# Ledger of designs, part 201: peptides against a protein of PDB entry 3JWR

Target 1, 323 residues: chain A of PDB entry 3JWR
Amino acid sequence: TRELQSLAAAVVPSAQTLKITDFSFSDFELSDLETALCTIRMFTDLNLVQNFQMKHEVLCRWILSVKKNYRKNVAYHNWRHAFNTAQCMFAALKAGKIQNKLTDLEILALLIAALSHDLDHRGVNNSYIQRSEHPLAQLYCHSIMEHHHFDQCLMILNSPGNQILSGLSIEEYKTTLKIIKQAILATDLALYIKRRGEFFELIRKNQFNLEDPHQKELFLAMLMTACDLSAITKPWPIQQRIAELVATEFFDQGDRERKELNIEPTDLMNREKKNKIPSMQVGFIDAICLQLYEALTHVSEDCFPLLDGCRKNRQKWQALAEQ
Target 2, 298 residues: chain A of PDB entry 3JWR as posed
Amino acid sequence: TRELQSLAAAVVPSAQTLKITDFSFSDFELSDLETALCTIRMFTDLNLVQNFQMKHEVLCRWILSVKKNYRKNVAYHNWRHAFNTAQCMFAALKAGKIQNKLTDLEILALLIAALSHDLDHRGVNNSYIQRSEHPLAQLYCHSIMEHHHFDQCLMILNSPGNQILSGLSIEEYKTTLKIIKQAILATDLALYIKRRGEFFELIRKNQFNLEDPHQKELFLAMLMTACDLSAITKPWPIQQRIAELVATEFWEQGDQVGFIDFVCTQLYEALTHVSEDCFPLLDGCRKNRQKWQALAEQ

## One batch from the design tools (peptide; made by RFdiffusion4, then SolubleMPNN)

Design b2_p15_5_s4 (from b2_p15_5, 12 letters changed)
Fold by OpenDDE base, seed 3:
Structure b2_p15_5_s4 (fold): chain B 323 residues (1-323), chain A 15 residues (1-15)
Amino acid sequence: as target 1 above (323 residues)
Amino acid sequence: MAALEALEMVARAQQ
């Protein structure tokens, strides 16, 4: 395609030029081509292209295939969300110095998972899918959408000309797919809520050890969630704009819940409750985000900008909730 | 998943 030719022939700017190591990064001013160039730079600077012998054209095709399999009519859960999740992962690995704590296969899996974690997202949550009796709800009992996202990820990875993992051994390939699956499933916040207590307790007791395979798996899940939620850490103008996109998608779901399911939506999904957004954001930060970014900062102090951003945005949302 | 989805999930987990 013309898009593939343009991407494959383009000079890829440095990570410094692209500012993709910055926790304060924003994609708002970036074209689709620039987001793809940023993605190539992430793979290159994490040594994934060299270590796994990725062909440049195959990587370019894979990135464009992933981007194409996000829906354009979804307000938040689109390519830009996946790209921002992957950028936060890259920043946490590089600027947050987490790269030195992980294997190359774990890094490869996390980056693929971050880009792929919401593939073919429909702008509705698992509860809507279940209540609407969607065919996907018959295939999976829990984490319905996250299973679908992984299936889409696997389909793309196996598609002709998209096989970025062809340089891996059979054992490396199996290991990578296992980690990708676990990382995508970890983006189900129900699983996060279930597992986070163990992680926080290990940190609190100073018993956290990344050499333990179970604790490693737990950490990868927490890191994935921290990147997926990273919009809450962004500078206030960016955070506010992203919160509007999220609210738009949730209100669209609430409108569908009324029309298609004949139910009153929750305050979160209810367009008539827009005035509750600031107080809901404070509640979200307190219940979900703060402890996660605190724990991540204890694993690596260089991740502090995520915690600091979250704290600053809490103050901003609280000030709006008091108006 | 965004901040708002997590609130809904927390609200459901507290029920």
Scores: peptide ipSAE 0.034, ipTM 0.758, DockQ to the pose 0.466
Fold by OpenDDE base, seed 2:
Structure b2_p15_5_s4 (fold): chain B 323 residues (1-323), chain A 15 residues (1-15)
Amino acid sequence: as target 1 above (323 residues)
Amino acid sequence: MAALEALEMVARAQQ
């Protein structure tokens, strides 16, 4: 395609020029082509292209295939969300120094998972999919969308000309797919809520050890969630704009819940309760985000900008909730 | 998916 030719022939700027190592990064000013260039730079600077012998054209095609399999009519859970999740992963690995704690296969899997974790997202949550009796709800009882996202990820990875994992041994390939699946499934917040207590207790007790395979898996899950939620850590103007996109998608779901399911939406999904957004954001930060970024900062102090950003945004949302 | 479900859980915990 013309898009592939343009991407494959383009000079890829440095990570410094692209600012993709910054936790404060924003994609708002970037074209779709520039987001793809950033993604190439992430793979390159993590040594994934070299270590796994990725062909440049195959990587370019894969990135464009991933981007194409996000819906443009979904306000938040689109390519830009996946791209920002991957950028936060890259920043956590590089600037947050998490790269030094992980294997190359784990890094490869996390970056693929971050880009792929919401593939073909429909702008509705698992609860909506279940209540609407969607065909996907017949295949999976729990983490319905995350299973679908992984299936889409696997489909793309196996598609002709998109096989970025072709340089791996059969053992490396199996390991990578296992980690990708676990990482995508970990983006189900229900699973995060279920598992986070174990992680926080290990940190609190100073018993956290990445040499333990179970604790490694737990950490990768927590890191995926930290990147998926990373919009809450962004500088206030960026955070506020992303919160508007989230609210738009939630209100669109609430409107569908009224129309298609004949139910009253929750306050979060209710367009008429827009005035509750600031207080709900404070509640979200307190209940979900703060402890995660605190724990991540205990694993690596260089991740502090995520925690600091989250704290600053809590103050901003609290000030709006008091108006 | 994460941000959505978290906010729903928080909204349920505040009711």
Scores: peptide ipSAE 0.034, ipTM 0.758, DockQ to the pose 0.697; fails the geometry check
Fold by OpenDDE base, seed 1:
Order: sequence, then structure tokens, then C-alpha cells
Structure b2_p15_5_s4 (fold): chain B 323 residues (1-323), chain A 15 residues (1-15)
Amino acid sequence: as target 1 above (323 residues)
Amino acid sequence: MAALEALEMVARAQQ
């Protein structure tokens, strides 16, 4: 395709030029081509291209295939969200120094998972899919969309000319797919809520050990959630704009719930309750985000910018909730 | 889906 030819022939700028090591990174000014170039840089600077003998054209095709399988008519859960999740993962690995704590296969799996974790997202949550009796709700009882995202990820990875994992041994391939599946499923917040207590208790007791395979798996899940939620950590102007995209998608769901399902939407999904957004954001930060970024900062102090950003945005949202 | 479900959980807890 013309897009593939343009991407494959382009000079990939440095991570410094692209600012993709910055926790404060914004994609708002970037073209789709530039987001793909950033993605190539992430794979390259994590040594994944070299260590797993990835062909440049195959990687380019895979990135474009992943991007193409996000919907353009979804306000938030689109390619830009997946790209920002992957950028936060890259920043946490590099600037947050988590790279040195993980294997190359774990890093490979996390980056693929971050880019793929919301593939074919429809702009509606698992509750809507279940209540609408969607065919996907017949295939999966829990984490309906996350299973679908993983299935889409596998479909792309196995598609002709997209096989970025072809340089792996059979055992490395199996390990990588297992980690990808676990990482994508970990983006179900119901699973986060279920598992986070174990992680926080290990941190609190100073018993956290990445040499333990179970604790490693738990950490990878928490790291995925931390990257997926990382919009809340961004500088206020960026965070506020992303919150508007989230609110737009939620209100679109609420409008559909009212029209298609004849149900009153929750306050979060209710367009008429827009004035509650600041207080809901404070509640979200307190209930979900703060303790996660605190725990992550205990694993690596260089992740502090995520915690600091979250705390600063809490103050901004609290000030708006008091008006 | 994480941000959506988190906010839904928070909205349910505030209700």
C-alpha cells in the first residue's frame, strides 16, 4: 500500500526528537505517520527488532494493521489511546528504568499488548455488550471485550506479512502469547480491582519480589493498568482534553443505553450530569489511580512523575468540583 | 476498557 511504502521508506527520528521517553508526552500534534514512526522507535530502542530479528517491512505492516483495526468513529478507545498506552509503557521501561527488571520476551509482550489491548473497541463497555445481548457476550462470560481484543491481536499477528514473532522459537512464541493474553486481560478493571490488593500488600510488607513468577505476572498486570490509565498523570491541559474525549465516548454510550436499551444511564454515562465530571474524576483518582502509582513508584522511584502528575490533576479536579 | 470501568465503579460507589 502507499501508506506502507511511505512508512517503510521514512527515516525514523530518535526517541529524544520524538520525546517518547517523556511521561509528559502528548500525541495531539502528531500525524498518523508520526505515531507509526514513534512505534517503530519504541521497538528499536527496546532492542526488540534486533533481538527477535524483525524485518522492517513486516514491523511496518504490523503497526499499520494494528492501527487500521481501531475504529475512527470512537472518541477515546481508538489508535491514539493504544499508542499513548504504548508510549507510557516505553517511558516506564526507559525513563522509569523498569526495562532492567524484565526479560526481552516480557518487554516484547507488553509493547504488543499495549498497542493491541483495545483492538476493534466499539466505544461501549462490557456492561453494555452484555445488556445488549451482543454475540460477543455469548462467547465470553467475563472480560468480554478484552478477550475480543486478544483475538484481534492474534488474528493480526498470524496474518500474512504481519508475523513480527516469526523469529521466535516455539517456546518463546508460546511464552510471548501467554504474556500478551495476560496483559490484555489485565486491562479489565474488574480484574485490576480483584488483584491489586495482593500487589499493594506485597509492597506494604516489603515482600515484593520480581524473581517470583506469580509476583512477576502480577506486576506486569499492574504495569499494564498503570499505562492504560496514564492519561490521568499527564500535564493538566493534556489530561483535561483526554477527559473530554472519555466523557464524549461515555455520553455516546449513555445516549445509546437510553435509546436502544430503554435504561437510564449511570451518572458517568449521563450527558445531563456533565457538571459531576470533576467530582467523578476526584473519586476515580482516589479509588483507582493514586495507590497504583504509589506502588509503582515503590518498585521504581523513577516512575514518580506518574504519581506526581496524578496528584496534581487531583488538585485541579478538586478545585473544579468546589466551583 | 480500564478507564471506563474504573469511572463506572467510582460512579457506582458515589451512588
Scores: peptide ipSAE 0.035, ipTM 0.764, DockQ to the pose 0.734; fails the geometry check
Fold by OpenDDE base, seed 4:
Structure b2_p15_5_s4 (fold): chain B 323 residues (1-323), chain A 15 residues (1-15)
Amino acid sequence: as target 1 above (323 residues)
Amino acid sequence: MAALEALEMVARAQQ
């Protein structure tokens, strides 16, 4: 395609030029081509292209295929969300120095997972999918969308000319797919809520050890969640804009819940409760985000900008809730 | 899952 030719022929700017190592990064000013160039740079600077012998054209095609399989009519859970999740992962790996704590296969899997974790997202949560009796709800009992996202990820990885994992051994391939699946499934906040207590307790007791395979898996799940939620850490103008996108998507779901399911939506998804957004954001930060970024900062102090950003945004949301 | 979904899930898990 013309898009592939343009991407494959383009000079890929440095990570410094693209500012993709910055936790404060914003994609708002970037074209789709520039987001793809950033993604190539992430793979390159993590040594994934070299270590796994990725062909440049195959990587370009894969990125474009991933981007194409996000819906354009979804306000938040689109390519830009996935791209921002991957950028936060890249920043956490590089600037946050988590790269040195992980294997190349784990890094490969996390980056693929971050880009793929919301593939074909429909702008509705698992609860809506279940209540609407959607065909996907017949395939999976829990984490319905996350299983679908993984299936889409696997489909793309196996598509002709998109096989970025073709340089892996059979065992490396199996390991990578296992980690990708676990990482995508970890973006179900139900699983986060279920598992986070174990992680926080290990940190609190100073018993956290990445050499333990179970603790490694737990950490990768927490890191995925930290990147997926990273919008809450962004500079306030960026945070507000992203919160508007999230609210738009949730209100669209709430409107559908009223119309299609004849139910009153929760305050979170109720357009009439827009005035509660600031207080709900404070509640979200306190209940979900702060402890996660605190724990991540204990694993790597260089991740502090995520925690600091979250704290600053809590203050901003609190000030709005008091108005 | 976005920030707001987490609040809904926490609210539902407490019911």
Scores: peptide ipSAE 0.034, ipTM 0.753, DockQ to the pose 0.456

Design b2_p15_6_s1 (from b2_p15_6, 9 letters changed)
Fold by OpenDDE base, seed 3:
Structure b2_p15_6_s1 (fold): chain B 323 residues (1-323), chain A 15 residues (1-15)
Amino acid sequence: as target 1 above (323 residues)
Amino acid sequence: SELEETRRGIEMWSA
């Protein structure tokens, strides 16, 4: 395709030029092609291209395939969300110095997972999928969409000309897929809520050890969530704009719940409750986000900008809630 | 509380 030719022939700017090591990064001004260039830079600077002998054209095709398999009519859970998740992962690995704590296979898996974690997202949650009796609800009991996202990820990875993992040994390939699956599934916030207590307790007791395989897996899950939710850490103008996209998608679901399922949506998804967004954001930060970024900062102090951003946005949302 | 409502909303969003 012309797009592939353009991408493959383009000079990829440095991470510094692209600002993809910044926790304050915004993609708003970037074209789709520029987001793809950023993605190439992430793979390159994480040494993934070199270490796993990726062909440039194959990587380019894979990136474009992943991008293509996000829906354009979804307000938030689209390619830009996946890209921003991956950028946060990259920033956490580089600027946050988490790269030094992980294997190359783990890094490879996390980056692929971040880009792929919401593939073919429909703009509705698992509860809606279940209540609408969608065919996917017959295949999976829990984390329905996350299983679907992984299936889409696997489909793309196995598609002709998209096999970025072809340079891996059989064992490396199996390990990578296992980690990808775990990482994508970890983006189900229900699983985060279930598992986070163990992580926080290990941190609190100073017993956290990444050399322990179970704790490593737990950390990768927490890191995925931290990147997935990283919009809450962004500078206020960026945070506010992203919150509007999230609200739009949630309200669209709520409208569908009323129309298609004849149910009253929760306040979070109720368009008539838009005035509660600031207080709901404060609640979200307190219930879900703060402890996670505190714990992550404890693992690596260089991740502090995520925590600081979250705290600053809490103050901003609180001020709006008081108006 | 608003916190509880938010938590429930998030849990529902994740479920």
Scores: peptide ipSAE 0.026, ipTM 0.672, DockQ to the pose 0.437
Fold by OpenDDE base, seed 2:
Structure b2_p15_6_s1 (fold): chain B 323 residues (1-323), chain A 15 residues (1-15)
Amino acid sequence: as target 1 above (323 residues)
Amino acid sequence: SELEETRRGIEMWSA
């Protein structure tokens, strides 16, 4: 395609120029082409292209395929969300120095997973999919959408001309796919809630050890969630704008719940409860986000900007909730 | 509490 030719021929700017190592990164001013260039730079600077012998054209095609398989009519869970998740992963790996704690296969898997974790998202949660008796709800009992996202990821990875993993051995390939699956499934916030206590307890007791395979898996899951939720850490103007996108998508679901399911939506998804957004954001930060970024910062102090950003945004939302 | 309501909403969002 013309798009592929343009991307493949383009000079990829440095990570410094693209500012993709910054936790404060914003994609708002970037074109789709620039987001793809950023993605290429992430793979390159993580040594994934070299270490796994990726062909440049194949990588470009894969990126465009991933981007294409996000829906444009979804307010938040679109390509830009996936891209920002991956950028946060990149920043955490580089600026947060987590790269030094992981294997190349783990890094490869995490980056692919971050970009792929919401593929073909429909702008509705698992509860909606289940209640609407969607065909996907018949295939999976839990984490319905996350299983679908992984299936989409696997489909793309196996598509002709998109096989960025072709340079891996059979064992490396199997390992990578396992980690990708686990990482995508870990973005189910319900699973995060179930598992986070173990992680926090290990941190609290100073017993956390990445050399333990179980703890490694747990950490990768927590890291994925930290990147997935990273919008909450962004500078206030960025956070506020993203919160509006999230609210838009949730309200769209709520409207569909009323119309299609004849149910009253929860406050989070109720357009009539827009005035509760600030207090709900404070609650979200306190219940879900703060402890995660505290724990992550304990693993790597260079991740502090995520925690600091989250704290600052809590203050901003609290101030709005008090008006 | 508002926090509990928010948490329930988030759990529902994630379920």
Scores: peptide ipSAE 0.028, ipTM 0.662, DockQ to the pose 0.439
Fold by OpenDDE base, seed 4:
Structure b2_p15_6_s1 (fold): chain B 323 residues (1-323), chain A 15 residues (1-15)
Amino acid sequence: as target 1 above (323 residues)
Amino acid sequence: SELEETRRGIEMWSA
């Protein structure tokens, strides 16, 4: 395609030029082509292209395929969300120095997972999918959308000309896919809530050890969630804009819940409760985000900007809640 | 399909 030709022929700017190592990064000013260029740079600077012998054209095609399989009519869970998740992962790996704690296969899997974790998202949560008796709810009992996202990821990875994993051995391929699946599934916030206590306790007791395979898996799951939720850490103007996108999507679901399911939506998804957004954001930060970024910062102190951003945004939301 | 075989393989490996 013309798009592929343009992308493949383009000079990829440095990570410094693209500012993709910054935790404060915003994609708002970037074109779709520039987001693809950023993604190429992430793979290159993480040594994934070299270590796994990726062909440039194949990588370009894969990126465009991933982007294409996000819906444009979804307010928040679109390509830009996936891209920002991946950028946060990249920043955590580079600026946060987590790269030095992980294997190349784990890094490869995490980056693919971050980009793929919401593929074909429909702007509704698992509860809606289940209650609407959607066909996907017949395939999966739990983490319905996350299983679907992984299925889409796998489909793309196996599509002709998109096989960025073709340079891997059979064992490396199996390992990578396992980690990708686990990472995507870990983005189900219900699973995060279930598992986070173990992670926090290990940190609290100074018993956290990345050499333990179980703890490694747990860490990768927590890291995925930290990147998925990273909008809450962004500079306030960026945070506000993203919060509006999230609210739009949630209110759209709530409107559908009223119309299609004849149910009253939760406050989070109730357009009539828009005035509660600031207090709900404070509650979300306190209940979900703060401990995660504290724990992540304990694993790597260079991730502090995520925690600091989260704290600053809590203050901003609290101030709005008091008005 | 190769995709289905791959999926089944992953499920078997995850178990």
Scores: peptide ipSAE 0.012, ipTM 0.455, DockQ to the pose 0.020
Fold by OpenDDE base, seed 5:
Structure b2_p15_6_s1 (fold): chain B 323 residues (1-323), chain A 15 residues (1-15)
Amino acid sequence: as target 1 above (323 residues)
Amino acid sequence: SELEETRRGIEMWSA
C-alpha cells in the first residue's frame, strides 16, 4: 500500500526528537504516520529489530496492521490508547530503567502486548458484552475482551507479511506468545484487583524478587496495568483531555445500556452524572492507581514521575470535586 | 528539525 511504502521509506527520527522516553509524552500533535514512526523507534532502541532479526518492511506492515485493527469510532480504546500504552512501556523500560531487569523476550512480548492489548475494542466493557449476550461472551467466560484482543494479536502475527517473530526459535516463539497472552489478559482490571495484593505485600515485606518466575510474571502483569492506566499520570492538561475521551466512551456505553438493555447505568457511565467525574476520578486514583505507582517506584525509583503525576492529578481532581 | 525533514521526505515521496 501507499501507506506502507511511505512508512518503510521514511527516516525514523530519534527517540529524543520524538520525546518517547518522556513520561509526560503526548501523542495529540502526532499524525498516524508519526505514531508508526515512534513505534519503529521503540522496537529499534530496545534492540528488538537487531536481536530478533526483524525485517524493516515486515515490522512496518505489522505496525500498520495493528493500527488498522483498532476501531476509529471508539472514543478512547483506539490505536492512540494502545500507542500511548506502548510509549509508557518504552519510557518505563528506558527512563524507568526496567529494561535492565527483564530479558529481551520479555521486553519483546511486553511491547507487542502493549500495542495489541485492546485490538478490535468495541468501546464497551466486559460487563456489557456479557449482559448483551454478545457472541464473544459465549466463547469466553472471563476476561472476554482480553481473550479477543489476544486472538486478534495472534491473527495479525501470523498474517502474511506481518510475521515479525519469524526470526525467533520455536522455543523463543512459544515463550514470547505465552508472555504476550499473560500481559494482554493482565489488562483486565478485575484480574489486577485480584492479583495486586500479592504484589503490594511482597513489596511491603521487602520480599520482592524478580528471579522468582512467579514474581516475574506478577511484575509483568503489574507493569502492563501501570502502562495501561498511565493516562492518570500525565500532565494535567493531557489528563483532562484523556478523561474526557474516557467519559465519552463510558457515557456512550451507558446510553446503549439504557436503550438496548433497558437498565440504568452506573454513575461512571451515566451522562446525567457528569458532575461526579471529579470525585469519581479521586476515588479511582485512591482505589486503583496510587498503590500501583508507589509499588512500581519501589521496584525502580526512576519510575517516580508516574507516581508524582498521579498525585498531582489527584490534587487537581480533588480541587474540582470541592467546587 | 529531524521530524520536519522526515515529514518533507514523506510528502515528497507521496506526491
Scores: peptide ipSAE 0.185, ipTM 0.836, DockQ to the pose 0.014; fails the geometry check

